# Peptides against a protein of PDB entry 4J2C, part 17

Target 1, 107 residues: chain A of PDB entry 4J2C
Amino acid sequence: MEDPFFVVKGEVQKAVNTAQGLFQRWTELLQDPSTATREEIDWTTNELRNNLRSIEWDLEDLDETISIVEANPRKFNLDATELSIRKAFITSTRQVVRDMKDQMSTS

## One batch from the design tools (peptide; made by RFdiffusion4, then SolubleMPNN)

Design b1_p11_6_s2 (from b1_p11_6 with Q5E A10Y)
Fold by OpenDDE base, seed 4:
Parts: C-alpha cells; structure tokens; sequence
Structure b1_p11_6_s2 (fold): chain B 107 residues (1-107), chain A 11 residues (1-11)
C-alpha cells in the first residue's frame, strides 16, 4: 500500500490557498462597506470558517500520523529528514490558519 | 472516503 501523505498534504495546500483568497476578500469587504453586501460578507465569512475548520481537521489527522510513524519507524521506512519535513508542514500550516483566525476574531 | 480516511486505513 502506498503512503497517501503527499495526497493529503496537497489537498491541505489547496485548501489553504482557497482560504487565503477568501480571507483577502473578507478583509476587502470589511474595509469598504460601501462596496460590500451583507450577503457576500456572510457567505465569505462562512466559507472561510468552513475551509479553516476543514484544514484543521486534516491537520489533526496528519499530526496523529506522525505519532504512529514515530512508534513504528521500520514499518513506514521514513528517514529523519522526511519526518521533519512532515512535522514542519503541519506546524507552519497551523500557524497560517491561526493567524487568519486571530485576525477574524479581532475584527 | 475522504483522503484522511484513506490515510487512516493505510496506517
């Protein structure tokens, strides 16, 4: 069976890009109320939150896989470099999500 | 199945 981590990683990366686009639009709408409808604000806000939650869910699963791999290193045949890359991806992605959430909560 | 579910099955 092939390791599907790269597939999940790719999906998370795509979701992050989508969320960043939604976040940018969210910021624009709130900065200029004269060009914003309440409907678009609500839609953008909900879509953004849904995307962020989806990313967080995937990251939780990926984070759990790290523990499983570390407990069974011979089964997965991953070297320290690859494991570090996977950990860094999860950590940095969580930070990106957290930054957007923090800005939304303070608006 | 979601991609995450597939991963869990792999593990």
Amino acid sequence: as target 1 above (107 residues)
Amino acid sequence: KTVSELYKEYL
Scores: peptide ipSAE 0.219, ipTM 0.784, DockQ to the pose 0.372
Fold by OpenDDE base, seed 3:
Structure b1_p11_6_s2 (fold): chain B 107 residues (1-107), chain A 11 residues (1-11)
Amino acid sequence: as target 1 above (107 residues)
Amino acid sequence: KTVSELYKEYL
């Protein structure tokens, strides 16, 4: 069986890519209202928020598993380097999401 | 099952 972390990582990465595209369009629509319809603004905003929420949910669960592993190192026997990589992925992805959310909240 | 549950089952 494949490690579920990498499966979720792949899904998160796809969602991040999608969110970044939506965020770019969202920014463009707000920057020039003459090119924007209410329908596209609403669609883009909703799709973006849905993707961000999905990412946050996955990251939260992955973060929990890391805590469990660190509390029981002998049980799981994960390589320290691999654990560090997983933590870095969660941290960096969470920051990407936070940056987009911060910009959306101020608009 | 949640991601966390699947992860714990794998490890």
Scores: peptide ipSAE 0.213, ipTM 0.783, DockQ to the pose 0.491
Fold by OpenDDE base, seed 5:
Parts: C-alpha cells; sequence; structure tokens
Structure b1_p11_6_s2 (fold): chain B 107 residues (1-107), chain A 11 residues (1-11)
C-alpha cells in the first residue's frame, strides 16, 4: 500500500495544478474585460474557489498525518529530513492558496 | 475513510 501522506499529497498537487490554471485565466479575464463574459468570470471564479477549498481540506488531512507520525516516529521510520519536507509542502501550499485568495478578495 | 483509518490499513 502507498503511504497515506502521498495519496493525499497527490490529490493536493492535482488540485493546485488545476487552481493555477484557473487563476491564470481569472487574471486574464479581469485584465482585459473586452475578452471576458460575466458567465466565464463566474464559472472560473467558482471552479477556482472549489479547488482552493479542496486543497485546504486536504491540507488538514496532511496535518493529521504529521501528527500521527510525530506521535510515534519509530513506528513509521521517518527521519527528520522527510518530516521537514512534508511540513514544508503543507506550509508552502497554504501560502499559495492564501496568495490566490487574497488577490481574489481584493479584485 | 479518515486519514487515521488509512494509516491503520497501511501499517
Amino acid sequence: as target 1 above (107 residues)
Amino acid sequence: KTVSELYKEYL
């Protein structure tokens, strides 16, 4: 079986990739209103928010995996480097989500 | 399944 951390991480990464594409389109639509319909803006905004919410939910699950491992590190045989990498992924992904949300809320 | 349940199966 796969390590549950990487199962969830994989889903997060897919959602991040999707969100990045949607965010790019969102910025393009707002940058040049002549190329944008309200329908596409609304659709893009909704899809983007859905992906961001999915990421945020999965990040909470990833936090739980960290807690489980830290509760019994011997059982999981993870070194400090791997744990740091996992934590860094969560932290950096949260920042990516926050940055997009901040830009969306101020538009 | 919860993350905890997945870990129970993984171990």
Scores: peptide ipSAE 0.181, ipTM 0.754, DockQ to the pose 0.460
Fold by OpenDDE base, seed 2:
Structure b1_p11_6_s2 (fold): chain B 107 residues (1-107), chain A 11 residues (1-11)
Amino acid sequence: as target 1 above (107 residues)
Amino acid sequence: KTVSELYKEYL
């Protein structure tokens, strides 16, 4: 069985890209009300939240995989470099999501 | 199954 980590990573990255686009639109709608309708604001907000939630769910799963690998080093035999890259991806992605969520909660 | 679920099964 092949390690599907990179497939999941790719899906997370895709969702991040989508969320960032939605976030940009969200900020644009809020800073220029003349270009915004309540319907688009609501739609954008909901889509953004859905994407962020999806990312967070995947990251939780990925984070769990890290714990499992670290608890069973003999079974998985991942080198330190690969594990570090995986951890870094999760950490940095969580930060990106957190930044968007913080700005949404402040607005 | 989602990819995440498959990954959990892999582990």
Scores: peptide ipSAE 0.246, ipTM 0.801, DockQ to the pose 0.387

Design b1_p11_6_s3 (from b1_p11_6, 3 letters changed)
Fold by OpenDDE base, seed 3:
Parts: structure tokens; C-alpha cells; sequence
Structure b1_p11_6_s3 (fold): chain B 107 residues (1-107), chain A 11 residues (1-11)
């Protein structure tokens, strides 16, 4: 079986792109209430939160698998560069999600 | 089975 990391990464990236679009709309709706309906606010908020939860779940699982790989280096032929790329992806993506969540919690 | 779960199965 081949390493499915790139597939998971791709799905997370798609979810991030979707979330960023929803987040922008979310901020626009809050900036000008006269242009916002309750229905769109609720829909946007729910879709955004769902995407963020999905991302967080995937990142948590990926983070766990990295720990497994590091604990069993002989079983997995992943060099330091590849591990670094994987860790960087998780770290940077978590920060993106955290930034959006922080702003949403302040609203 | 989600992609992330498949990843765990792979490892």
C-alpha cells in the first residue's frame, strides 16, 4: 500500500480554501449588517465551523501518525526532509485554523 | 472509511 499522506494533505488544503472563502464572507456579513440576512449568517457560520472541525480532526490524526513514524524509523523509510515538510504543513495549517477560530470566538 | 483513517491503517 502506498503512503496516502498526499491525499490527506490535498483534502485538508481544499477544506482550508473553502474555509477561507467562508471566513471572508462571514467577516463581510458582520461588517455590514444591512447586507446580511440571518439565514446567510447562520449558513455561513455553520459551514465554516464544519470545515474547521474537519480540518482539525485530520490534522490531529496526521500529528499522531508522525509520532508513530518517529517512534519506528526502521519501519518507515521517510527521511528528515519529508518529516519536516509534514510537520510544517500541520503546524502552519493549525495556525491558519486557530486564527480564524480566535476571530470567530471574539464575535 | 475516511482518508485520514486509511492513513492510520497504512502506518
Amino acid sequence: as target 1 above (107 residues)
Amino acid sequence: MTVSELYKEYL
Scores: peptide ipSAE 0.131, ipTM 0.727, DockQ to the pose 0.404
Fold by OpenDDE base, seed 5:
Structure b1_p11_6_s3 (fold): chain B 107 residues (1-107), chain A 11 residues (1-11)
Amino acid sequence: as target 1 above (107 residues)
Amino acid sequence: MTVSELYKEYL
C-alpha cells in the first residue's frame, strides 16, 4: 500500500496540470477577443475554478497528513528532509493557485 | 474516506 500522502499528491498534481492548461487558454481568450466567445470564456473560467477549488480542498487533506506524521514520527519513519519536501509542495502549490486566482479576480 | 482513515489502513 502506498503512502496516502502520495495518493492525494497525485490527485493534486493532476488537477494542477489541468488548471495550467485551462489558465493558459483563459489568458489567450482574454488576450485576443477576436478568437474568443463568451461561451468559451465562461466554460474555461468555470472549469478552471473547479480545478482550483479541488486543489485547495486536497491541500487541506495534505496539511492533515503533515499533522499526522508530525504527531507520530516513529510510525512513519520520515526524516526532516522528506517532511520539508512535503511541506514545500503544499506551500508552492498554494502559491500557484493564489496567483491564478488573483489574476482571474482582477480581470 | 478521510485522510486519517487512509493512514489507519496504511499503518
Scores: peptide ipSAE 0.116, ipTM 0.713, DockQ to the pose 0.447
Fold by OpenDDE base, seed 2:
Structure b1_p11_6_s3 (fold): chain B 107 residues (1-107), chain A 11 residues (1-11)
Amino acid sequence: as target 1 above (107 residues)
Amino acid sequence: MTVSELYKEYL
């Protein structure tokens, strides 16, 4: 039995990096329509949304594990520092996702 | 396997 948190953290970070690249391209395409095809706009938008959705789903599971660990501290033996790091990762990642979603929803 | 499945095995 192995702690999967850091494996998932790595996968989430990879998805965030991908989303940030897609978001940058999405912004460029919408700000300069002369450089954009409808196909690329649609593809970029869909890929971005899919990545963001994937991240959000993983964060929901990670957030639930925090609650489980806090409810069973003797079972998992996580110290306060490690728990804080895990919470900070989830919080900061949600903020990054929210910022991109907010800009997409207002465009 | 999904994140949920990974944690089900760990938890």
Scores: peptide ipSAE 0.158, ipTM 0.745, DockQ to the pose 0.424
Fold by OpenDDE base, seed 4:
Structure b1_p11_6_s3 (fold): chain B 107 residues (1-107), chain A 11 residues (1-11)
Amino acid sequence: as target 1 above (107 residues)
Amino acid sequence: MTVSELYKEYL
């Protein structure tokens, strides 16, 4: 079985791009009520939250894989550099999600 | 099987 890490990474990256688009629209709708309907605000908010939850779920799984790889270094043949890159991706993506969530909670 | 579950099976 081949390593599916980069497939999952790709899916997370796509979901982040989608969430960022939804977040931008969410911001625009709340900044100018004359261009917004309650139904679009609700739809955008729900879609955004669903995307963020999906990303967080994938990141939790990816984070768990890091622990498994570190516990079984001979099995996966990953060097320290590759492992650091994977950790950095998870950490930075979590921060992007957290920043959007923080802005939503303080609006 | 989801991509996430596929990864869990790989590990």
Scores: peptide ipSAE 0.161, ipTM 0.742, DockQ to the pose 0.402

Design b1_p11_6_s4 (from b1_p11_6, 3 letters changed)
Fold by OpenDDE base, seed 5:
Structure b1_p11_6_s4 (fold): chain B 107 residues (1-107), chain A 11 residues (1-11)
Amino acid sequence: as target 1 above (107 residues)
Amino acid sequence: KSVSELYKEYL
């Protein structure tokens, strides 16, 4: 059985990849209005927000995994480096989401 | 299943 952290991480990574593509398209549509329809802008915006929301929810679950491991370090046998990597993933992913949300809210 | 439930199964 695989570590539940990596199960959720995998889902987050998938959503991040999807969001990155959607965000790129979103910026392209707004950069060149002549190639954009309101329908595509709305669809892209909604899909992007859905993915960002999914990521945020999963990041909360990942935070819980950190708490569980820190509460029972002997059971998981994780060194400080691995724990730091996990925390860094959560922090950096939150920043990526925040940056996209900030750009979307100011447009 | 919650993350806690997943860890119960994992351990």
Scores: peptide ipSAE 0.189, ipTM 0.758, DockQ to the pose 0.449
Fold by OpenDDE base, seed 1:
Structure b1_p11_6_s4 (fold): chain B 107 residues (1-107), chain A 11 residues (1-11)
Amino acid sequence: as target 1 above (107 residues)
Amino acid sequence: KSVSELYKEYL
């Protein structure tokens, strides 16, 4: 069986890009209400939340895999560099998601 | 199943 981490990483990256696009539109709609309909605001907000939730779910699973590898280093053929890359990806992606969520939670 | 689930199965 081939290591599917790169596939999951790619899907997360794609979801992040989608979320960032939605976030940008969300920001634009809220900054200029005259160009926004409630329908688009609601749609954008919901799609953004759904994407962020999906990313968080994937990261949670990926984070668990990291823990498993770290607990059983001899079972897996991952060197320290690859493990660091995977951990960094999860950490940085969580930060990106957190930044968007923080800005959405203005209250 | 999701790709993430497949990864958990791989490990």
Scores: peptide ipSAE 0.184, ipTM 0.768, DockQ to the pose 0.433
Fold by OpenDDE base, seed 3:
Structure b1_p11_6_s4 (fold): chain B 107 residues (1-107), chain A 11 residues (1-11)
Amino acid sequence: as target 1 above (107 residues)
Amino acid sequence: KSVSELYKEYL
């Protein structure tokens, strides 16, 4: 069986792109209430939160798998560079999600 | 199953 990490990474990246678009619209709606309807605000907020939750779940699982790999280095032929890339992806993505969540919680 | 679950199964 081949390593499916790249597939999971791709799905997370797609969800991040979607979330970023929704977040931009979310900020626009809050910035100018005259252009916003309750329906669009609710829809945008819900879609955004759903995407963020999905990302967080995937990242949590990926983070756990990295711990497994590091605990069993002989079982998995992953070099330091590859592990570094995986860790960096998780860390940077978590920061992106956290930044959006922080702004949403302030609303 | 989600892709994430498949990944955990792989490891």
Scores: peptide ipSAE 0.195, ipTM 0.774, DockQ to the pose 0.404
Fold by OpenDDE base, seed 4:
Structure b1_p11_6_s4 (fold): chain B 107 residues (1-107), chain A 11 residues (1-11)
Amino acid sequence: as target 1 above (107 residues)
Amino acid sequence: KSVSELYKEYL
């Protein structure tokens, strides 16, 4: 069976890009009420939250895979460098999501 | 199945 990690990583990266676009629009709408409707604010907020939740779900699954790989090193033939890259991707992506969530909660 | 579920099955 082929390792699908890169596919999940790619999907997370796409979702992050989408979330960043929604976050930018969310910020713009709240900064200038004259250009915003309650409808668009609500839609953007909901879409952003849904995307962030989707990313967090994928990251939780990816984080679990790290534990499984570390518990079964002979089975998966991953070197320490590759494992570190995977861990760094999860950690840095969580931070990006957390930063957006923190800004939303303090608005 | 989600892509993440496929990965869980792979592991």
Scores: peptide ipSAE 0.225, ipTM 0.790, DockQ to the pose 0.437

Design b1_p11_7_s2 (from b1_p11_7, 5 letters changed)
Fold by OpenDDE base, seed 1:
Structure b1_p11_7_s2 (fold): chain B 107 residues (1-107), chain A 11 residues (1-11)
Amino acid sequence: as target 1 above (107 residues)
Amino acid sequence: SRKELREFYYG
């Protein structure tokens, strides 16, 4: 069986791109209410929250795989450089999500 | 893909 980590990583990356687009629109709608309908505000807000939640869920799963590998290094024999890349991806992606959530909570 | 992760890492 092939390691599915990269598949989930790709799904997270796509979700981040989608969330960033939704976040931009969310900001625009709230900055100029005269150009916004309640329907679009609600839809954008809900879609954004759903995407962020999905990303966080996947990141938790990916983070767990790292713990499993580190606890069983001989079983997986994962390259050290690859492991570092995986950790960096999770850390940086969590920061991106945190920044969007922080801005949403202050609006 | 959560299923695949479980199968690979816990299988």
Scores: peptide ipSAE 0.587, ipTM 0.935, DockQ to the pose 0.840
Fold by OpenDDE base, seed 4:
Structure b1_p11_7_s2 (fold): chain B 107 residues (1-107), chain A 11 residues (1-11)
Amino acid sequence: as target 1 above (107 residues)
Amino acid sequence: SRKELREFYYG
């Protein structure tokens, strides 16, 4: 059986890209009310929140796999570099999500 | 994919 970590990682990356696009539009809509409808603001906000929640959920699952691998190193036989890359991905992605959430909460 | 994660890591 192939390790599905990279599949979920790819799904997270796709969701991050989508969220970043939505976040940019969200910012544009709030900065220029004359070009924004309430419907688009609400839609964009909801889509953005949904993507962020999806990312956070997947990151929790991915983070759990790290703990499992570290507790059972011989079962999974992962290279130390690979494990570091996985950890770094989770950490950096959490930061990206946090930055967007912080900006949304202050607006 | 979540199902696959569970199968691989908990199986």
Scores: peptide ipSAE 0.590, ipTM 0.936, DockQ to the pose 0.922; fails the geometry check
Fold by OpenDDE base, seed 3:
Structure b1_p11_7_s2 (fold): chain B 107 residues (1-107), chain A 11 residues (1-11)
Amino acid sequence: as target 1 above (107 residues)
Amino acid sequence: SRKELREFYYG
């Protein structure tokens, strides 16, 4: 069985890209109400929130796998570099999500 | 892929 970590990582990366696009549109809509309909604002906001929640959910699962690997090093036999990359991905992605959420909460 | 994660890491 292949390690599904990279598969979920890819799904998260795709969701991040989608969220960033939605966030940009969300910002544009709120900055210029003349170009925005309530329907598009609501749709964009909901899609953005859904993507962010999906990312956070996946990151929790990915983070849990790190704990499992570290508790069972002989079973998985991942080197320090691989674990570092995985941890860095989770940390940096959480920060990206946090930044968007912070901006949304202040608007 | 949540099921796959559980299967791989808890299996």
Scores: peptide ipSAE 0.588, ipTM 0.936, DockQ to the pose 0.866
Fold by OpenDDE base, seed 5:
Structure b1_p11_7_s2 (fold): chain B 107 residues (1-107), chain A 11 residues (1-11)
Amino acid sequence: as target 1 above (107 residues)
Amino acid sequence: SRKELREFYYG
C-alpha cells in the first residue's frame, strides 16, 4: 500500500490555489464597489470559505498522520527530512489560510 | 482521500 500523504497534499495545494484566486477576486470586489454586486461578493465569499474549510480539514488529517508516524517510527520508517517537509507544508499552509481568514474577518 | 489516509495509517 502506497502512502497517500502526497495525494492529499496535492489536493490541498490545488485547494490553496483556488482559494488564492477567490481571495484575490474578493479583495478586488471590495476595493472597487462599482464593479461589485452583492451576489458576486456573496458567491465569492462562500466559495472561498468552502475552500478554506476544506483545506483546514485536510490539514488536520495530515497533521494527525505526523503524530501517528512519530508515535510509531519503526512501523513507517520515515526519515527526518521527509517529516520536516511534511510538517513545514502543514505549518506554512495553515499560515496562508490564517492570513486570508484574518483579512476576511476584519472587512 | 481521507479514507485512504485512515486505511494506511490506522490499518
Scores: peptide ipSAE 0.589, ipTM 0.936, DockQ to the pose 0.830

Design b1_p11_7_s3 (from b1_p11_7, 5 letters changed)
Fold by OpenDDE base, seed 5:
Structure b1_p11_7_s3 (fold): chain B 107 residues (1-107), chain A 11 residues (1-11)
Amino acid sequence: as target 1 above (107 residues)
Amino acid sequence: SREKLREYYYG
């Protein structure tokens, strides 16, 4: 059985890309109300929030796997470089999500 | 994919 971490990582990355696009549109709509309808704002907001929640959920799962690996190093035998990459991905992705959420909550 | 993670890491 192969480690599915990278599969979930890929899914998260796709969701991040989607969220970033939605966030950009969300920002554009709020910056120019003349081009924005309530319907599009609501749709964009909902889609964005759904993606962000999906990402956060997956990140929790990925973070748990790291804890498992660190608790059982001989079982998985992952090198420090790989673990660092995985941790960095989770940390940076959480920051990206947090930044978007912070901006959404202040509008 | 959550199931895949569980299978691999808890199996």
Scores: peptide ipSAE 0.626, ipTM 0.943, DockQ to the pose 0.836
Fold by OpenDDE base, seed 3:
Structure b1_p11_7_s3 (fold): chain B 107 residues (1-107), chain A 11 residues (1-11)
Amino acid sequence: as target 1 above (107 residues)
Amino acid sequence: SREKLREYYYG
């Protein structure tokens, strides 16, 4: 069986890209209300929140796999570099999500 | 893909 970590990682990356696009639009809509409809604001906000929640959910699962691997090093036999890359991905992605959420909560 | 993770890491 192939390690599905990279599959979920890819899904998270896609969701991040989508969220960043939605966040940009969200910012634009709130910056100039004359070009925004309530419908688009609501849609964009909801889509953005959904993507962010999806990312956070996947990151929790990915983070759990790290714990499992570290508890069972002989079973999975991942090298230190690979494990470091996985951890870095989770950490950096959490920061990206946090930054967007922080900006949304202050609006 | 949650099922995939469970299958691989807990299987």
Scores: peptide ipSAE 0.626, ipTM 0.943, DockQ to the pose 0.818
Fold by OpenDDE base, seed 1:
Formats: C-alpha cells, sequence, structure tokens
Structure b1_p11_7_s3 (fold): chain B 107 residues (1-107), chain A 11 residues (1-11)
C-alpha cells in the first residue's frame, strides 16, 4: 500500500489555494462595503473559515503521522530528507493559515 | 483521507 501522506498533502494544498482566493475576496469586500452585499460577505467569511478549519484538521493528522514515523523508524524507513519536507510543509502551511486568521481577527 | 492515514500508519 502506498503512503497516503502525499494525497492528504495535495488536499491541503488545494484547500490553501481555495482559502487564499476566499481571503482575497474577503479583504476586497470589507475594504469597499459599497460594492459588497452582506450576503456575499457572510458567505465568503463562512467559506473561508470552513476551509481554514479543514486545513488545520488535516495538518493535525499529518503532524500525527510524523510522530508515528519517528516512533517507528524501521517500519516506515523514511529518509531524513523526506521527513524534513513533510515537517516543513506542515510548518509553513500552519503559518499561512495563522496569517489569514490573524488578519481576520483584527478586522 | 483520515481513514487512509489511519489504515497506513496504524495498520
Amino acid sequence: as target 1 above (107 residues)
Amino acid sequence: SREKLREYYYG
């Protein structure tokens, strides 16, 4: 059986791209209320939050796999480079999510 | 995907 890490990674990346698009629209709507309906603002905000939560959930799962691999190195036999890439992805993606959440909380 | 992860990493 193939390691599903890359599958989830791909799903997270897709969700990040979606969230970034929603975040951009969210920013535009709030910066110019005259061009925005409350309906679109609410929809965009909710969709954005949902995507961010989904990403965070997947990142927790991915992070858990790291712990499992490190606890069972002989079972999975991942090299240091691959493990570093996985860790870096989780760290950087968490930062992207945090940045969006921080901006949303200050608006 | 959570199920896939569980299957692979806990299986």
Scores: peptide ipSAE 0.629, ipTM 0.943, DockQ to the pose 0.823
Fold by OpenDDE base, seed 4:
Structure b1_p11_7_s3 (fold): chain B 107 residues (1-107), chain A 11 residues (1-11)
Amino acid sequence: as target 1 above (107 residues)
Amino acid sequence: SREKLREYYYG
């Protein structure tokens, strides 16, 4: 059986890209109300929140796998470089999500 | 995918 970490990582990356696009549109809609309908604002906001929530949920699962690997290093046989890449992905992605959430909460 | 993670890492 192949390690499904990369499958979930890919799904998270896709959700991040989607969220970033939605965030950009969200910003545009709020900056110029004359070009925005309430329906599009609501839809964009909800889709954005859903994507961010999905990302956070997947990151929790991915973070748990790190703990499992570190507790059972010989079972999974990951080198230090791969483990660092996985940790960095989780950390950096959490920061990206946090930045979007912070901007949404202050607007 | 969540199920696959559980299967691989807890199996």
Scores: peptide ipSAE 0.630, ipTM 0.943, DockQ to the pose 0.846; fails the geometry check

Design b1_p11_7_s4 (from b1_p11_7, 7 letters changed)
Fold by OpenDDE base, seed 1:
Structure b1_p11_7_s4 (fold): chain B 107 residues (1-107), chain A 11 residues (1-11)
Amino acid sequence: as target 1 above (107 residues)
Amino acid sequence: NREKLREFYYG
């Protein structure tokens, strides 16, 4: 059985890209209300929130795998570089999500 | 995704 971490990582990356696109549109809609319909604003906002929530959920699961690996190093035998990359991905992605959420909360 | 991870890491 192959380690599914990279599969989930890839899906999170795709979700981040989608969220960033939605965030950009969200910003544009709120920046110029005269060109925005309430339908699009609501749709974009909801889609964005859903994507961010999905990302956060996956990040929690990915973070848990780190704990499992560190508690069972001989079972998984991951090298330090691989583990570092996994940790860095979770940390940086959380920051990206946080930045979008912070901007949404102040708008 | 949770299922995939669970099968591998808790299996």
Scores: peptide ipSAE 0.574, ipTM 0.931, DockQ to the pose 0.780
Fold by OpenDDE base, seed 3:
Structure b1_p11_7_s4 (fold): chain B 107 residues (1-107), chain A 11 residues (1-11)
Amino acid sequence: as target 1 above (107 residues)
Amino acid sequence: NREKLREFYYG
């Protein structure tokens, strides 16, 4: 069976890219209300929140896999480099999400 | 995604 970690990682990466685009639009809409409709603001906000929640959900699951691997090193036989890459991805992605959420909460 | 991960890591 193929390790699905990279599949989920890829989906998270796509969601991050989507969220970043939505976040940029969200910022633009709020900065210039004359060019913004309530419908687009609501749509953008909801889509952004949905993407962020999806990312956070996947990151929790990915983080759990790290714990499982570390508890069962012989079963999965991942080298230290691979494990570090996985951990770094989760950490950095959480920071990206946190930065967007922080800005949204203070708008 | 949750099911994918669960099947592999808990299977």
Scores: peptide ipSAE 0.570, ipTM 0.930, DockQ to the pose 0.777; fails the geometry check
Fold by OpenDDE base, seed 4:
Structure b1_p11_7_s4 (fold): chain B 107 residues (1-107), chain A 11 residues (1-11)
Amino acid sequence: as target 1 above (107 residues)
Amino acid sequence: NREKLREFYYG
């Protein structure tokens, strides 16, 4: 059986890209209310929140796999470099999500 | 995704 970590990682990356696009549009809509409708604002906001929640959900699951690997290093045979890359991905992605959430909460 | 991970890491 192939390690599904990379499959989930790919889906998280896709969701991040989608969220970033939605966030950009969200910013544009709020910057110029004359070009924005309540419907688009609501849709964009909801889609953005949904993507962010999806990312956070997957990151929690990915983070759990790290704990499992560290508790059973021989079973998975991952070297320190691979484990570091996985940890870095989770950490950096959480920061990206946090930055968007922080900006949304202040608006 | 959760199921995919569970099958591999808890299998």
Scores: peptide ipSAE 0.574, ipTM 0.931, DockQ to the pose 0.796
Fold by OpenDDE base, seed 5:
Structure b1_p11_7_s4 (fold): chain B 107 residues (1-107), chain A 11 residues (1-11)
Amino acid sequence: as target 1 above (107 residues)
Amino acid sequence: NREKLREFYYG
């Protein structure tokens, strides 16, 4: 059986890209109210939040896998470089999500 | 995704 980590990672990356697009639109709508409707703001906000929640959900699962691997090194035999890459992805992605959430909560 | 990961990491 193949390690599904990269599959989930890929899906998270897609969700991040989508969220970033939605966030950009969200920002634009708030910066120029004349071009914004309540409906579009609500839709964009909801879609963005949904994507962010999805990402956070997957990140929790991915983070758990790191703990499992570290607790069972002989079973998985992942080298330090691979683990570092996985950890870095989770950390950086969480930061990206946090930054968007922080900006949304202050608006 | 959770199921995919569980199958591999807890299997």
Scores: peptide ipSAE 0.571, ipTM 0.930, DockQ to the pose 0.776

